# Peptides against a protein of PDB entry 6RGO, part 45

Target 1, 392 residues: chain A of PDB entry 6RGO
Amino acid sequence: MALKLLGFNQDATCFSVISSNKGVTIYNCDPFGKCFELEKSTSNDEELDFLVEMLFSTSLIAVVDKTIGASKRKKLKIVNTKRKATICELTFPHEIMDVIMNRKIICVVLKSDQIFVYDISCMKLLRTIDVRGEKLKSTSKFRNSEAVGDIGVRVSLSTDNNSILCYSSYSKSDKENAPLNDIVVFDALKCIQINVLPAVHQSNIVCIACSPDGMLMATASEKGTIIRVFKTIDTENDEPILVNEFRRGSRPSRISEMKFNHDNTLLACVGESDTIHIFALPVTTTEADANEDDTLQQSSHSLSSSINGLQYISKGLANRFGKIIVSKIPTQSQQRHVAYIKIPENAKYRIGFPKDTTNTIHICGEDGNYLVYSIPRNEVGPCTLVKSNTFD

## One batch from the design tools (peptide; aimed at target 1 I87)

Design b2_p12_7_s4 (made by RFdiffusion4, then SolubleMPNN; from b2_p12_7, 5 letters changed)
Fold by OpenDDE base, seed 5:
Structure b2_p12_7_s4 (fold): chain B 392 residues (1-392), chain A 12 residues (1-12)
Amino acid sequence: as target 1 above (392 residues)
Amino acid sequence: SAIEKLQELLKE
């Protein structure tokens, strides 16, 4: 049967899939099993297309039926899974491209490059963000809908209540073909722009991940060879802070998803390659005031891997247009993965980090595999398979 | 109301 992966929820306790025969199915991860099904409304052999965003393990989901007709593609349904009932419906002027939520905010991304930000508690519109801006509205002939490849506004939202929204934006160029290579950091609760990271890649950004706490953001371009990690809020001399630059590979390959673990120690990426890559982030030891007292000499051989000084090369070259270009970390200082998972070629996988086990990763494939891996702590190598289940 | 039903789910 053809499966299409929708993804994990925010804490990797559930994942959602589209089955061609059944419609939308939600699986619980532990104990493993089907917890919800939304049957297809039609007996037709039409290819099912849905957006489904879950709110943790709650009975709240947001659903967009993209299968039948342009009207449904503009309609967001908030559904109670326990009651199998629509609570409310919102209709948008354009096709819905993405939906992301936390316990405070729901963001709806449209094909028009608009982001609608709602207070989830009352479904009140807080902000409409127009990523194209007013000047581009006049000249934006809708790029022919077919030849606009998968280049659209990308979003990520912190899973915490701070509700930090990161989104890709068009660089201010007078060229009709400005890349989506800027990032805006937005407080979705206060509806204020916090930060702008200009030209974080040379090409369009196709993947963004915000950390659960909203303090870090990972970005990847269409090339998918380099992943950059930035601070979201903090700036040095009004310049973006580049925390890490990771090399996924030398060959171009699309990254479809990235996620931080819940303690911001790991970043995973998945995409069109046969490999899920897991990168280690430097632990910001907040020097909690180690009060002096207890002398116990446990000679834990801290393999102080001299992670040689990540020189925060904040050297933004202000170009002739007063734009800061994020300095590139030299290729020699680019970090590689610390762990990896091999996946079948051409199998689409999704990733999730469980909250309680920071060295565990959940993955699911369009091949019908749900897999739990242990991530090695002290060595560079493959992850170890801990649990496996199948779904249809 | 629809809002009350929504707020019930947000407490789960």
Scores: peptide ipSAE 0.536, ipTM 0.962, DockQ to the pose 0.926
OpenDDE base, seeds 1, 2, 3, 4: peptide ipSAE 0.473, 0.478, 0.483, 0.483; ipTM 0.955, 0.956, 0.956, 0.956

Design b2_p12_8 (made by RFdiffusion4)
Pose (drawn by RFdiffusion4):
Structure b2_p12_8 (pose): chain A 327 residues (1-135, 151-284, 335-392), chain P 12 residues (1-12)
Amino acid sequence: MALKLLGFNQDATCFSVISSNKGVTIYNCDPFGKCFELEKSTSNDEELDFLVEMLFSTSLIAVVDKTIGASKRKKLKIVNTKRKATICELTFPHEIMDVIMNRKIICVVLKSDQIFVYDISCMKLLRTIDVRGEKIGVRVSLSTDNNSILCYSSYSKSDKENAPLNDIVVFDALKCIQINVLPAVHQSNIVCIACSPDGMLMATASEKGTIIRVFKTIDTENDEPILVNEFRRGSRPSRISEMKFNHDNTLLACVGESDTIHIFALPVTQRHVAYIKIPENAKYRIGFPKDTTNTIHICGEDGNYLVYSIPRNEVGPCTLVKSNTFD
Amino acid sequence: SEEEQIKELLEE
C-alpha cells in the first residue's frame, strides 16, 4: 500500500514517515537525508506503526506501537536515534491516540480521553486529566516553546440533552492550572486543534461549519473570551486534518480533505490569502521553520516533499522552490 | 540511571 501515516516535527526540521514496507524512516530538510531508520518489527504486510512525535532536532523520539494489537494500546518507548536503545517504557491503561511533546512537558492522550502530563526531566506524572470522566474523539494541541500551554476540547453542560458536544479549555501544563474555559464555539464536533508556538493563539475546526475560529489564549479577559478573526471556508464544506501557526503568528496553514491548502494571514501586527494546489485523494501534512516567514514545508503521502514560497502582498498561489522525493 | 540518561539527551 501507499506510504501512509506522516508525522510532522514542531520546528519543521524533519518529518516522520511510516514506510509501508519496513519500519519507519525520518528524513531531514536541510540538507535532506535519511536521519533515522527503524529496523524490522513486523509480521504481516498491512499492519502499521501509528504514533510518532519527536523533539526538535534531537535524538529523543516518542514511539508507540508496531503490532496491530500485541503491544499497542499500552506502550510508550523513549529511544535515542544515535544508539537505537530504549530508555523508559511506560505502560498505560488505554489506547494511545496522540502524543505531543515540547522542551518541558510530555503529553500522552488516551482513547478514553485521559491526558497524562509529565515533567520530562524525571517522567513524574504531574496530573491525570479525566475529560470523559467529568461529562469522534478529543483533539489536543500544545505550545512548542517554554511556558508550554495545553489546549483540549471538552464536552458542554448538555450531556443530559445529548451525548456529544465540544467546547474548549485552556490549561497551563507548567503549573497544572486551568487558565480559561471557552464555551461552545461550534454547533458541531471539533475535528482538529492548533495552538501557537508561543501559546498566545489557538485555532478550532468544526466538522459541519468548516469555519476556523481564532481565540486569544491567556491574556484574554477573564470576563469573556476574545475572538480574533474568522476565515472563509471556500466553495464547499470540508473536513480539516491539521493546522499550524507561524512563529510570528502572522500566518495560519490549513489542510484537509480538499483540493487546496489555504493560507490565512493575521491582523495581530482576510477571507483567503495564499492557496496551494494539491492532488485530490492524497493526504498531506504541513510545517514551516523558524528561519524565514516566506517558506512553507510540505509533506505528502504520494512520496514528494515540496517547499513553497508565500506572496506577502498578492492573493496569488504559492510558488514552488525546492523539492525532493521520498523512499 | 534512566533519569540521568534523559537529562543528558535533553541537554543536546

Design b2_p12_8_s1 (made by RFdiffusion4, then SolubleMPNN; from b2_p12_8, 7 letters changed)
Fold by OpenDDE base, seed 5:
Structure b2_p12_8_s1 (fold): chain B 392 residues (1-392), chain A 12 residues (1-12)
Amino acid sequence: as target 1 above (392 residues)
Amino acid sequence: SAVDELNELLSE
């Protein structure tokens, strides 16, 4: 049977899949098992396609039926999984491309490059963000990109209540073909733009991950060779702070998903390659005022390999046209993965970090494997398989 | 209401 992965929830306690014969199935990770099934409403041999966004382990899900020929691709259903009932339905002017939520906000991304931001508690519209802006309203040429169906606005939302929304935006180019290579940071609760990161890559952004606390953001372009990590809110001299630049590889390969762990110490990425990469982030040791005078001379030569993460202060050259150029970290200063998982080349995988075990990663594949790996702490190497389950 | 049911589920 063909499986299609939808992904993990925010804390990796559940994952969702589409089974060709059953419709949508949600699995618990621990104990492993089916917790919800959405029956196929149609007897047709049509390839099922759905968006399903989960809200942690709650009985609230958002569902979009994207099946070809379905008049439902513009409809968002909020469903109670315990009652198997629709709470409410919203209809949009365009096809829904993505849905993301936390305990406060639900964001709906349309094929029109619009983001609708709702208060989830009452489904009240807070903001419509038009990423094309007023200038591009005149070019009513919908890119008839039947072939470019994959280049759209990307979004990520913090899993906390601060509800930091990061989205890709068009660069300030009067060219009809401006890349989606800017990032906007937005307070989704207050409906205020916090920050703009201009030209974070040379090509369109295809993957964004926000940290759980909303303080960090990872970005990848269509090339998928370099991952950049920025501060979302903090700026130095009104310039974006580049915290890390990671090299996934030298060969172009699409990144489909990135995730931070819950303490912002790890960033994982997955995509079309045979390898999940895990990168270490610098722990900002808050200098706790260790003013405690305790003189104990214990001479243990623990070789603290001080990873002098040289904070390369990216001196953005403000060019004469007010374009901040995010300075590239020198290629020699680009960090590689600290851990990896090998996956089948032809299987799509999704990733999730559990909240309580910061050195554990959950993965699931369209091959029907749910796998739990331990991440090595003190060495660069492969992750160790801890648990495996199968699903159909 | 739909709002009451949303608030119930958001409290889980």
Scores: peptide ipSAE 0.659, ipTM 0.973, DockQ to the pose 0.908
OpenDDE base, seeds 1, 2, 3, 4: peptide ipSAE 0.644, 0.647, 0.641, 0.650; ipTM 0.971, 0.972, 0.971, 0.972

Design b2_p12_8_s2 (made by RFdiffusion4, then SolubleMPNN; from b2_p12_8, 6 letters changed)
Fold by OpenDDE base, seed 5:
Structure b2_p12_8_s2 (fold): chain B 392 residues (1-392), chain A 12 residues (1-12)
Amino acid sequence: as target 1 above (392 residues)
Amino acid sequence: SPIEELRELLSE
């Protein structure tokens, strides 16, 4: 049967899939098993397409029926999985492209490059962000929406209650063809823009991940060769702080998903390549635990030595055209993966980090495999398969 | 109400 992956929830306790014959299915990870099914409303042999956003292990899901010919692509349903009932339905002016939520907010991304931010507790609209509208005040030409290929606004939301929203925005260049290569950091609760990271890549941003606490973000462009990690809120001299630059590979390959683990020590990425890459982040030693004297000289050869290159992205000279040249970290300072997983070629996989086991990663494939891997701590190498299950 | 049901599910 054809499976389509929808992904893991925020803490990797569940994942969702589309089965061509059954509709939407949600699986629990531990104990492994089916926990919810949403049957297809039509007997038609149409290829099923859905957006499903889960809220942790709760009985609340957001569902969009994106099936071709369905008049429902503009409708968000909030569903109680225990009752198998729609609680409420919202209708949007344009097709829904993405839905993301936490315990405080729902963000709905439209094909119009609008982001609707709602208070989840009452479904009250807090803000409409028009990512095009900031540019349209300068140039009245609607880009014909048909020629905007698979490149739209990308979003990521912190899983905590701080509700830090990161989204891709168009660069302020007067060029009709400006890329989606800026990032805006937005406090979704207060509805305040807190930071802007200009020109973080040379091409459109296609993948964003926010850390669970909202303090870090990872970004990848259409090239998918370099991943950049920034601080979201903190700025030095009104400049974005680049924490890491990772090299996924030398060959272009689309990154479909990135995720941080729950303690911000690891970043994983997956996409069109045969390899899931896992990168180590520098442990921010909080200064607080420095006081306990305990003398145990265990010679852990900490890989501490080479993380010297916190390169400030200096504002390169604003040449007369306002081009902030993001100072490229020299290719020599680009870190590689510390761990990897090989996956079948052309298999779409999704990734999740469980909350309680920071060195474990969950993955699921459109091949019907749910796999749990252990991540090596002290060596660069392959992850070890710990558990496997199959689904249909 | 729908709002009461939302609040119940958010407390899970």
Scores: peptide ipSAE 0.646, ipTM 0.972, DockQ to the pose 0.911
OpenDDE base, seeds 1, 2, 3, 4: peptide ipSAE 0.634, 0.634, 0.628, 0.637; ipTM 0.970, 0.970, 0.970, 0.971

Design b2_p12_8_s3 (made by RFdiffusion4, then SolubleMPNN; from b2_p12_8, 6 letters changed)
Fold by OpenDDE base, seed 5:
Formats: structure tokens, C-alpha cells, sequence
Structure b2_p12_8_s3 (fold): chain B 392 residues (1-392), chain A 12 residues (1-12)
């Protein structure tokens, strides 16, 4: 049977899939098993396509039927999985491209490059963000979205209640072909723009991940060779703070998903390559006042990995047009993965980090494998398979 | 109501 992966929930306790014959199925990760099934409403042999956004392990899901020919591609259904019933339905002017939520906010991304932000508790529209802005409304040339492939607005939302929304935006070039290479950081609750990161890549951004707390953001372009991690809120001299620059590879390969773990110590990425990459983030030791003198000389072999002081020469070259160019970290200071998982070639995988085990990663494949891996702490190497299950 | 049901599920 053809499986299509929808992904993990926010804490990797569940994942969702489309089965060609059954419709949408949600699996619980531990104990492993089916927890919900949305039956196909039509007997037609049409290829099923859905968006499903889960809210942790709750019985609330958001569902969009994206099946070809369906008039339902503009409809968001809020569904109670325990009752198998639609609670409410929202209709949009354009096709829904993405849905993301937390316990406070639901964001709906449209094919029109609009983001609708709702307060989930009352289903009230808080904001419509028009990413194209007013200037492009006059150019009625909707780029025929068929010819300019999968390049749309990308979004990520913090899983916490602060509800930090990161989205890709068009660079302020008067060119009809402006890349989606800016990032906007937005407080979704207050409806305030917090920060703008201009030109974080040279090409369109195709993947964004926000940290669970909303303090960090990872970005990848259509090249997928370099991942950049920024602070979302903090700035130095009104310039964006680049925290890390990771090298996934030398060859171009699309990144489909990135995730932070729950303590912001790891960043994983997956895509079209045969390898899931896991990167270590610098632990900001908050110097808690360890004034307590307790002399326990445990000879922790300091792996003095010489963290050669990344003098962030945050010399933002203010270009002649007042555009901050994010300084590229020199190629020599680009960090590699600390761990990896080999996956079947051409298999689509999704990733999730469980909340309670910061050194564990959950993965699932369109090959019907759900796999749990342990991440090595003190060495660069492969992850160890801990648990495996199959689904259909 | 629909909103009461949503708020119940948000507390799960």
C-alpha cells in the first residue's frame, strides 16, 4: 500500500499517516498502536492527500482534505478524535498549504502567501499576515504555482505558550522574482513583529524550525548544504545573532524537516538524502552562582574540544542599500553532524524528539517503519537502534 | 457549544 507521512506531533508521542485504502491513521508511539482512524468518505480510487495537525496527545486535530478535485482544499476541520466528529469548520479564500498549532494558536498558511492566525480557545481571527505585502497585490500575476514548484511561505511555531511564529518572507527587492530569503519573527499572541532577519540565505528558504521555547530558529535554503541557527528575539547592535552554522553536506539536497530537541541541545534534519543528521548546539551554561565550594575533584576528562572562540565578527556589512548581509561563518568554522542515522535511499522520513528523553529520536518512514534511536553523547558516530515497529 | 468542546480538549 502507498503510505504518505504527515509527521509527528509536538512531543513525538504520536505520528500520523495516510494509507491509500484507509484514509488518515494516527499511531501512538508508546505503547505503539493505532489510536485514531479517519475513514475515507469516498469509494473513489483517487490518491488521498490530507493535512493533519495534532495537538500533542489531545483528542483535538485539525484536518484538511487536499485530495485532487476536492472542493474541501479550502476547508479546515477541527475534529474530536474520541467522538469522531467535526467540532467546527473554517473556509478560506485559497487552498490551505500548511497548518500549525500549539495550545494557544492555530496558524493556517494559504497558497496566496497569507498566514491566518487564530486564537484556538475561541477560534477568533487575531491576524491575517500578507507575506507578499501591498506592493505585490497590483501584480495580478500569481506566479503559476505549477511552474515555480514547491516554493511557498514556510512557517514554524514554538510549541510553548509564548507562541513565537517564524515565517519566510520576500526580500525587499522591487524585482518580480524576489526570493523568500528573509525571516520574520512574530509574537502570535500579541500580533507584534519581534524581529526581521534579512537575507539569511542567498536562495529561497524551504525549511524552518523553531525551538520549543521559541528562543532559537533553524533555517535551510533550497540548496540544503548549510543550516543556520539564529536567536529569534535577541539582537546585537540591531543585527541578527547567528548562533550556529552547520554543514549538512557538500552536494545540494532538499531538507524537508528540521527539529530541535526539548532542551535546545540538538538539531536534527531529514530530507531527500540517505542520512538524517543530528547537530549539537552549544549549551549556554547560565552561570548559576555556583558559590557552593564543594571540592569534589571528579576528574571529568574535559574533552577540551577547543571551542576556538568563534569571534562572531558580526560585522554586518551594511550594503549601500542599508540591507544587513548576514555574515557567512567561514567554511572552516562550519560544524558537522555529531550523530547520524542511515535511511533507505528515496524513502521519505519524518523526525520527532520525545520530551522526556533528550538523547532519543523518533523516526518514521513511508516504508512503514517506526524506529527509536539513541543518540551518542561523547562521540561522533551512528545512532543506535533501540526499538522498531511496523505500520500499514 | 463548539468552543466549550475545544476548551475541554485543550485541557487534556
Amino acid sequence: as target 1 above (392 residues)
Amino acid sequence: SAIEEINKLLSE
Scores: peptide ipSAE 0.687, ipTM 0.975, DockQ to the pose 0.910
OpenDDE base, seeds 1, 2, 3, 4: peptide ipSAE 0.664, 0.666, 0.663, 0.675; ipTM 0.973, 0.973, 0.973, 0.974

Design b2_p12_8_s4 (made by RFdiffusion4, then SolubleMPNN; from b2_p12_8, 6 letters changed)
Fold by OpenDDE base, seed 5:
Structure b2_p12_8_s4 (fold): chain B 392 residues (1-392), chain A 12 residues (1-12)
Amino acid sequence: as target 1 above (392 residues)
Amino acid sequence: SAIEELKKLLSE
């Protein structure tokens, strides 16, 4: 059967799949099994396409039927999975491209490059963000490319209640073909722009991940060779803080998903390559005032991996137009993965980090595999398979 | 109501 992966929920306790014969299925990760099924409404052999956003392990899901019919592609259904009932339905002026939520906010991304921000508790519209802004007046050319690869607005939302929304925006260019290479950081609760990171890549951004706390974001371009990690809120001299620059590879490959673990110590990425890459982030030891004197001399050989001081090269070159160009970390200072998982080249995979086990990663494939891996702490190497299950 | 049901599900 053809499977299409929808992804993990915010804490990797569940994942959702489209089965061509059954419709949408949600699996629980532990204990492994089906927890919800949305039956196919049509007897037609039409390729099923859905958006499904879960809210943790709750009975609340957001569903968009992207199957045949232009009217359905504009409808967001909020569904109670226990009742198998629609609670409410919203209709949008354009096709829904993405839906993301937490316990406070639901964001709906349209093909028009608009983001609708709602208070989930009452489905009240808080903000409409028009990412095209004034450029909409000239380019009535909807990108009519049915190409599954179309460059649209990308979004990520913090899983916490702070509801930090990061989205890709068009650079200030008089050219009709301005790249989506700026990032805007937005407080979705207050509806305030917090920060703007200009030109974080040379090409369009195709993947964004926020940390669970919303303090970090990861970005990747169409090239997918470099991943950049920034602070979301903090600035240095009104310039964006680049925390890390990771090299996924030398060959271009699209990154489809990135995730931080729950303690911001790891960043994973997956895409069109045969490899899931896991990168280590520097642990900001908050100096907790450990004033407690307890002299226990346990000579733990701290492998002082001299993480050579990442000079925060915050030197944005303000060009003649007052644009900050994010300084590139020299290629020699680019970090590689600390761990990896090999996956089948032709299978799409999704990734999730469980809350309780910071060194564990959940993955699922369109090949029908749900896999749990242990991430090595002290060595660079492959992850170890801990558990496997199959789904249909 | 739909809002009461939403509030209940958000508390799960």
Scores: peptide ipSAE 0.608, ipTM 0.968, DockQ to the pose 0.903
OpenDDE base, seeds 1, 2, 3, 4: peptide ipSAE 0.598, 0.599, 0.594, 0.606; ipTM 0.967, 0.967, 0.966, 0.968

## One batch from the design tools (peptide; aimed at target 1 R83)

Design b2_p13_3 (made by RFdiffusion4)
Pose (drawn by RFdiffusion4):
Structure b2_p13_3 (pose): chain A 327 residues (1-135, 151-284, 335-392), chain P 13 residues (1-13)
Amino acid sequence: MALKLLGFNQDATCFSVISSNKGVTIYNCDPFGKCFELEKSTSNDEELDFLVEMLFSTSLIAVVDKTIGASKRKKLKIVNTKRKATICELTFPHEIMDVIMNRKIICVVLKSDQIFVYDISCMKLLRTIDVRGEKIGVRVSLSTDNNSILCYSSYSKSDKENAPLNDIVVFDALKCIQINVLPAVHQSNIVCIACSPDGMLMATASEKGTIIRVFKTIDTENDEPILVNEFRRGSRPSRISEMKFNHDNTLLACVGESDTIHIFALPVTQRHVAYIKIPENAKYRIGFPKDTTNTIHICGEDGNYLVYSIPRNEVGPCTLVKSNTFD
Amino acid sequence: EEEIEELQELLEE
C-alpha cells in the first residue's frame, strides 16, 4: 500500500514517515537525508506503526506501537537515534491516540480521553486529566516553546440533552493550573486543534461549519474570551486534518480533505491569502521553520516533499522552490 | 535512576 501515516516535527526540521514496507524512516530537510531508520518489527504486510512524535532536532523520539494489537494500546518507548536503545518503557491503561512533546512537558492522550502530563526531566506524572470522566475523539494541541500551554476540547453542560459536544479549555501544564475555559465555540464537533508556538493563539476546526475560529489564549480578559478573526471556508465544506501557526503568528496553514491548502494571515501586527494546489485523494502534512517567514514545508503521502514560497502582498498561489522524493 | 540520568543527558544535548 501507499506510504501512509506521516508525522510532522515542531521545528519543521524533519518529518516522520511510516514506510509501508519496513519500519519507519525519518528524513531531514536541510540537507535532506535519511536521519533515522527503524529496523524490522513486523509480521504481516498491512499492519502499521501509528504514533511518532519527536523533539526538535534531537535523538529523543517517542514511539508507540508496531503490531496491530500485541503491544500497542499500552506502550510508550523512549529511544535514542544514535544508539537505537530503549530507555524508559511506560505502560498505560488505554489506547494511545496522540502524543505531543516539547522541551519541558510530555503529553500522552488516551482513547478514553485521559491526558497524562509528565515533567520530562524525571517522567513524574504531574496530573491525570479525566476529560470524559467529568461529562469522534478529543483533539489536543500544545505550545512548542517553554511556558508550554495545553489546549484540549471538552464537553459542554448539555450531556443530559445529548451525548456529544465540544467546547475548549486552556490549561497551563507548567504549573498544572487551568487558565481559561472557552464556551461552545461551535455548533458541531471539533476535528482538529492548533496552538501557537508561543502559546498565545489557538485555532479551532468544526466538522459542519468548516469555519476556523481564533481565540486569544492567556492574556484574554477573564470576563469573556476574546475572538480574533474568522476565515472563509471556500466553496465547499471540508474536513480539516492539521493546522499550524507561524513563529511570528502572522500566518496560519490549513490542510484537509480538499483540493487546496489555504494560508491565512493575521492582523496581530482576510478571507483567503495564499493557496497551494494539491492532488485530490492524497493526504499531506504541514510545517514551516523558524529561519524564515516565507518558506512553507510540505510533506506528502505520494512520496514528494516540496518547499513553497509565500507572497506577502499578492493573493496569488504559492511558488514552488525546492523539492525531493521519498523512499 | 540510571535510566533517568541517561534521559537527562539526552535532554542536555

Design b2_p13_3_s1 (made by RFdiffusion4, then SolubleMPNN; from b2_p13_3, 5 letters changed)
Fold by OpenDDE base, seed 5:
Structure b2_p13_3_s1 (fold): chain B 392 residues (1-392), chain A 13 residues (1-13)
Amino acid sequence: as target 1 above (392 residues)
Amino acid sequence: SSAIKELQELLSE
């Protein structure tokens, strides 16, 4: 049967899939098994397409029926999985492209490049962000939406209650062809813009990941060769702080998903390549625990790769010609993966980090495999398969 | 509304 992956929930306790014969199925990861099914509303042999956003292990899901010919692509259903019933339905002016939530906020991304921000507790609209309208305030010409292919606004939301929303925005260039290469950091609760990271890539941003605490953000362009990690809130001299620059590869390949683990020590990426890459982040030692004098001289050869200086992305001096000179981040600071997983070629995979096991990664494939891997701590190498299950 | 009450119950899970 053709499977389509929808992804893991926020803590990787569940994942969702579309089965061409059954509809939407949600699986529990441990113990492994089917926990919910949303049956097809129609007997038609139409290729099913859905958006499903889960809220941790709760009985709350957001569902959009994106099936071709369905008048439902503009409708968000909030569903109680225990009752198998719709609690409420919202209708939007345009097709829904993405839905993301936490315990406070639902964000709905439209094909119009609008982001609708709701208080989940009452489904009250807090904000409409018009990413095109912001561009149009800078550039007088409406581009017809049809010519902008698969390149829409990308979003990521912190899984915590701070509800830090990161989204891609159009550069403020007077060029009709301004790329989606800016990032806006937004407090979704207060409805305040916190930060703007200009021109973080040379081309459109196609993948964004926010850390669970909202303090870090990873970005990848349509080239997918370089991943950049920034601080979301903190700035130095009104400049964005680049924490890490990772090299996924030398060949272009689309990154479909990135995720941080729950302690911000690892970043994983997956996409069209045969390899899931896992990168190590520098542990920010909070100065607080420096006082316990415990003299255990265990000569752990910490690979003190002296991560030399915080490379300030200097404000590209707007030279007289409006060229934002993206400072060429020296290729010398680019780190490679510390771990990897080989996956079948052309198989779409999704990734998740479980909360309680920071060195474990969950993956699932459109090949019907759910796999649990252990991530090596002290060596660069392949992850070890710990558990495998199959689903249909 | 009954729907808002049900949302709040599910958000407490």
Scores: peptide ipSAE 0.658, ipTM 0.970, DockQ to the pose 0.762
OpenDDE base, seeds 1, 2, 3, 4: peptide ipSAE 0.645, 0.647, 0.645, 0.651; ipTM 0.968, 0.969, 0.968, 0.969

Design b2_p13_3_s2 (made by RFdiffusion4, then SolubleMPNN; from b2_p13_3, 5 letters changed)
Fold by OpenDDE base, seed 5:
Structure b2_p13_3_s2 (fold): chain B 392 residues (1-392), chain A 13 residues (1-13)
Amino acid sequence: as target 1 above (392 residues)
Amino acid sequence: SSAIEELQKLLAE
């Protein structure tokens, strides 16, 4: 049967899939098994398409029926999985492109490049962010929505209660064809813009990941060769702080998903390539635990590669000609993966990090494989398969 | 409303 992956929940305890015959199915990871099914509403042999956002292991899901010909692409349903009942339905002016949530906030991304931010506890609209409208005040030409291919606004939300929302925005350049290469950091609870990271890539941003705590953000462009990690809130001299720059590869390849682990020590990346890449982040030693004297000189050759200085992405002086000089981050600071997983060519995979096991990664494929891998700590190499299951 | 009460109950799971 044709499977379509929807992804893992926030803590990788569940994943969701579309089965061509059954509709939406949610699987529990441990113990492995089917925990929910949403049956097809129509007997038609139409290719099913859905958005499903889960809220951890709760009985709350957000569902959008995106099936072709369905008048439902503008409707968000909040569903109780235990009751198999719709709690509420919201209708939007445009097609829903993405839905993301945590225990406080639900964000709905529209094809119009609007982000609707709701208080999930009462489904009250807190903010409408118009990512185009900030630009349209300068240029009245609606880009014909048909010719702008698969490049829309991308979003990521922190899984914690701080509810840090990161989204891609259009560069403020007067050019009709300005890329989606700025990032806005937004407090979704207070409805305040915290930070703006201008021109983080030369081309459109196609993937964003926020850390669980909202303190870090990873970005990738349509080239998918370089991943950049920034601090979200902290700024030095009103400039964005680049924490890491990772080299996924030399060849262009689309990145579909990135995720941090729960302690911000690892960043995983998956996409159209035959390889899931896992990168190590520098452990921020909080100064506090320096006091306990325990002299165990275990010469763990920590690869203290002296990550030389925090490279400030200098605010490219907007020279009089509006050229945002994307500072050429020196190629010398680019780190490679510390671990990898080989996956079948052309198989779409999704990734998740479990909360309790920071050196474990969950992956699932449209090939019907659910796989658990152990990540090596002290060596650069392949991950080890620990558990495998199949699903239909 | 009963829908908001149900929603709040699910958010507490």
Scores: peptide ipSAE 0.634, ipTM 0.965, DockQ to the pose 0.763
OpenDDE base, seeds 1, 2, 3, 4: peptide ipSAE 0.620, 0.622, 0.621, 0.632; ipTM 0.964, 0.964, 0.964, 0.966

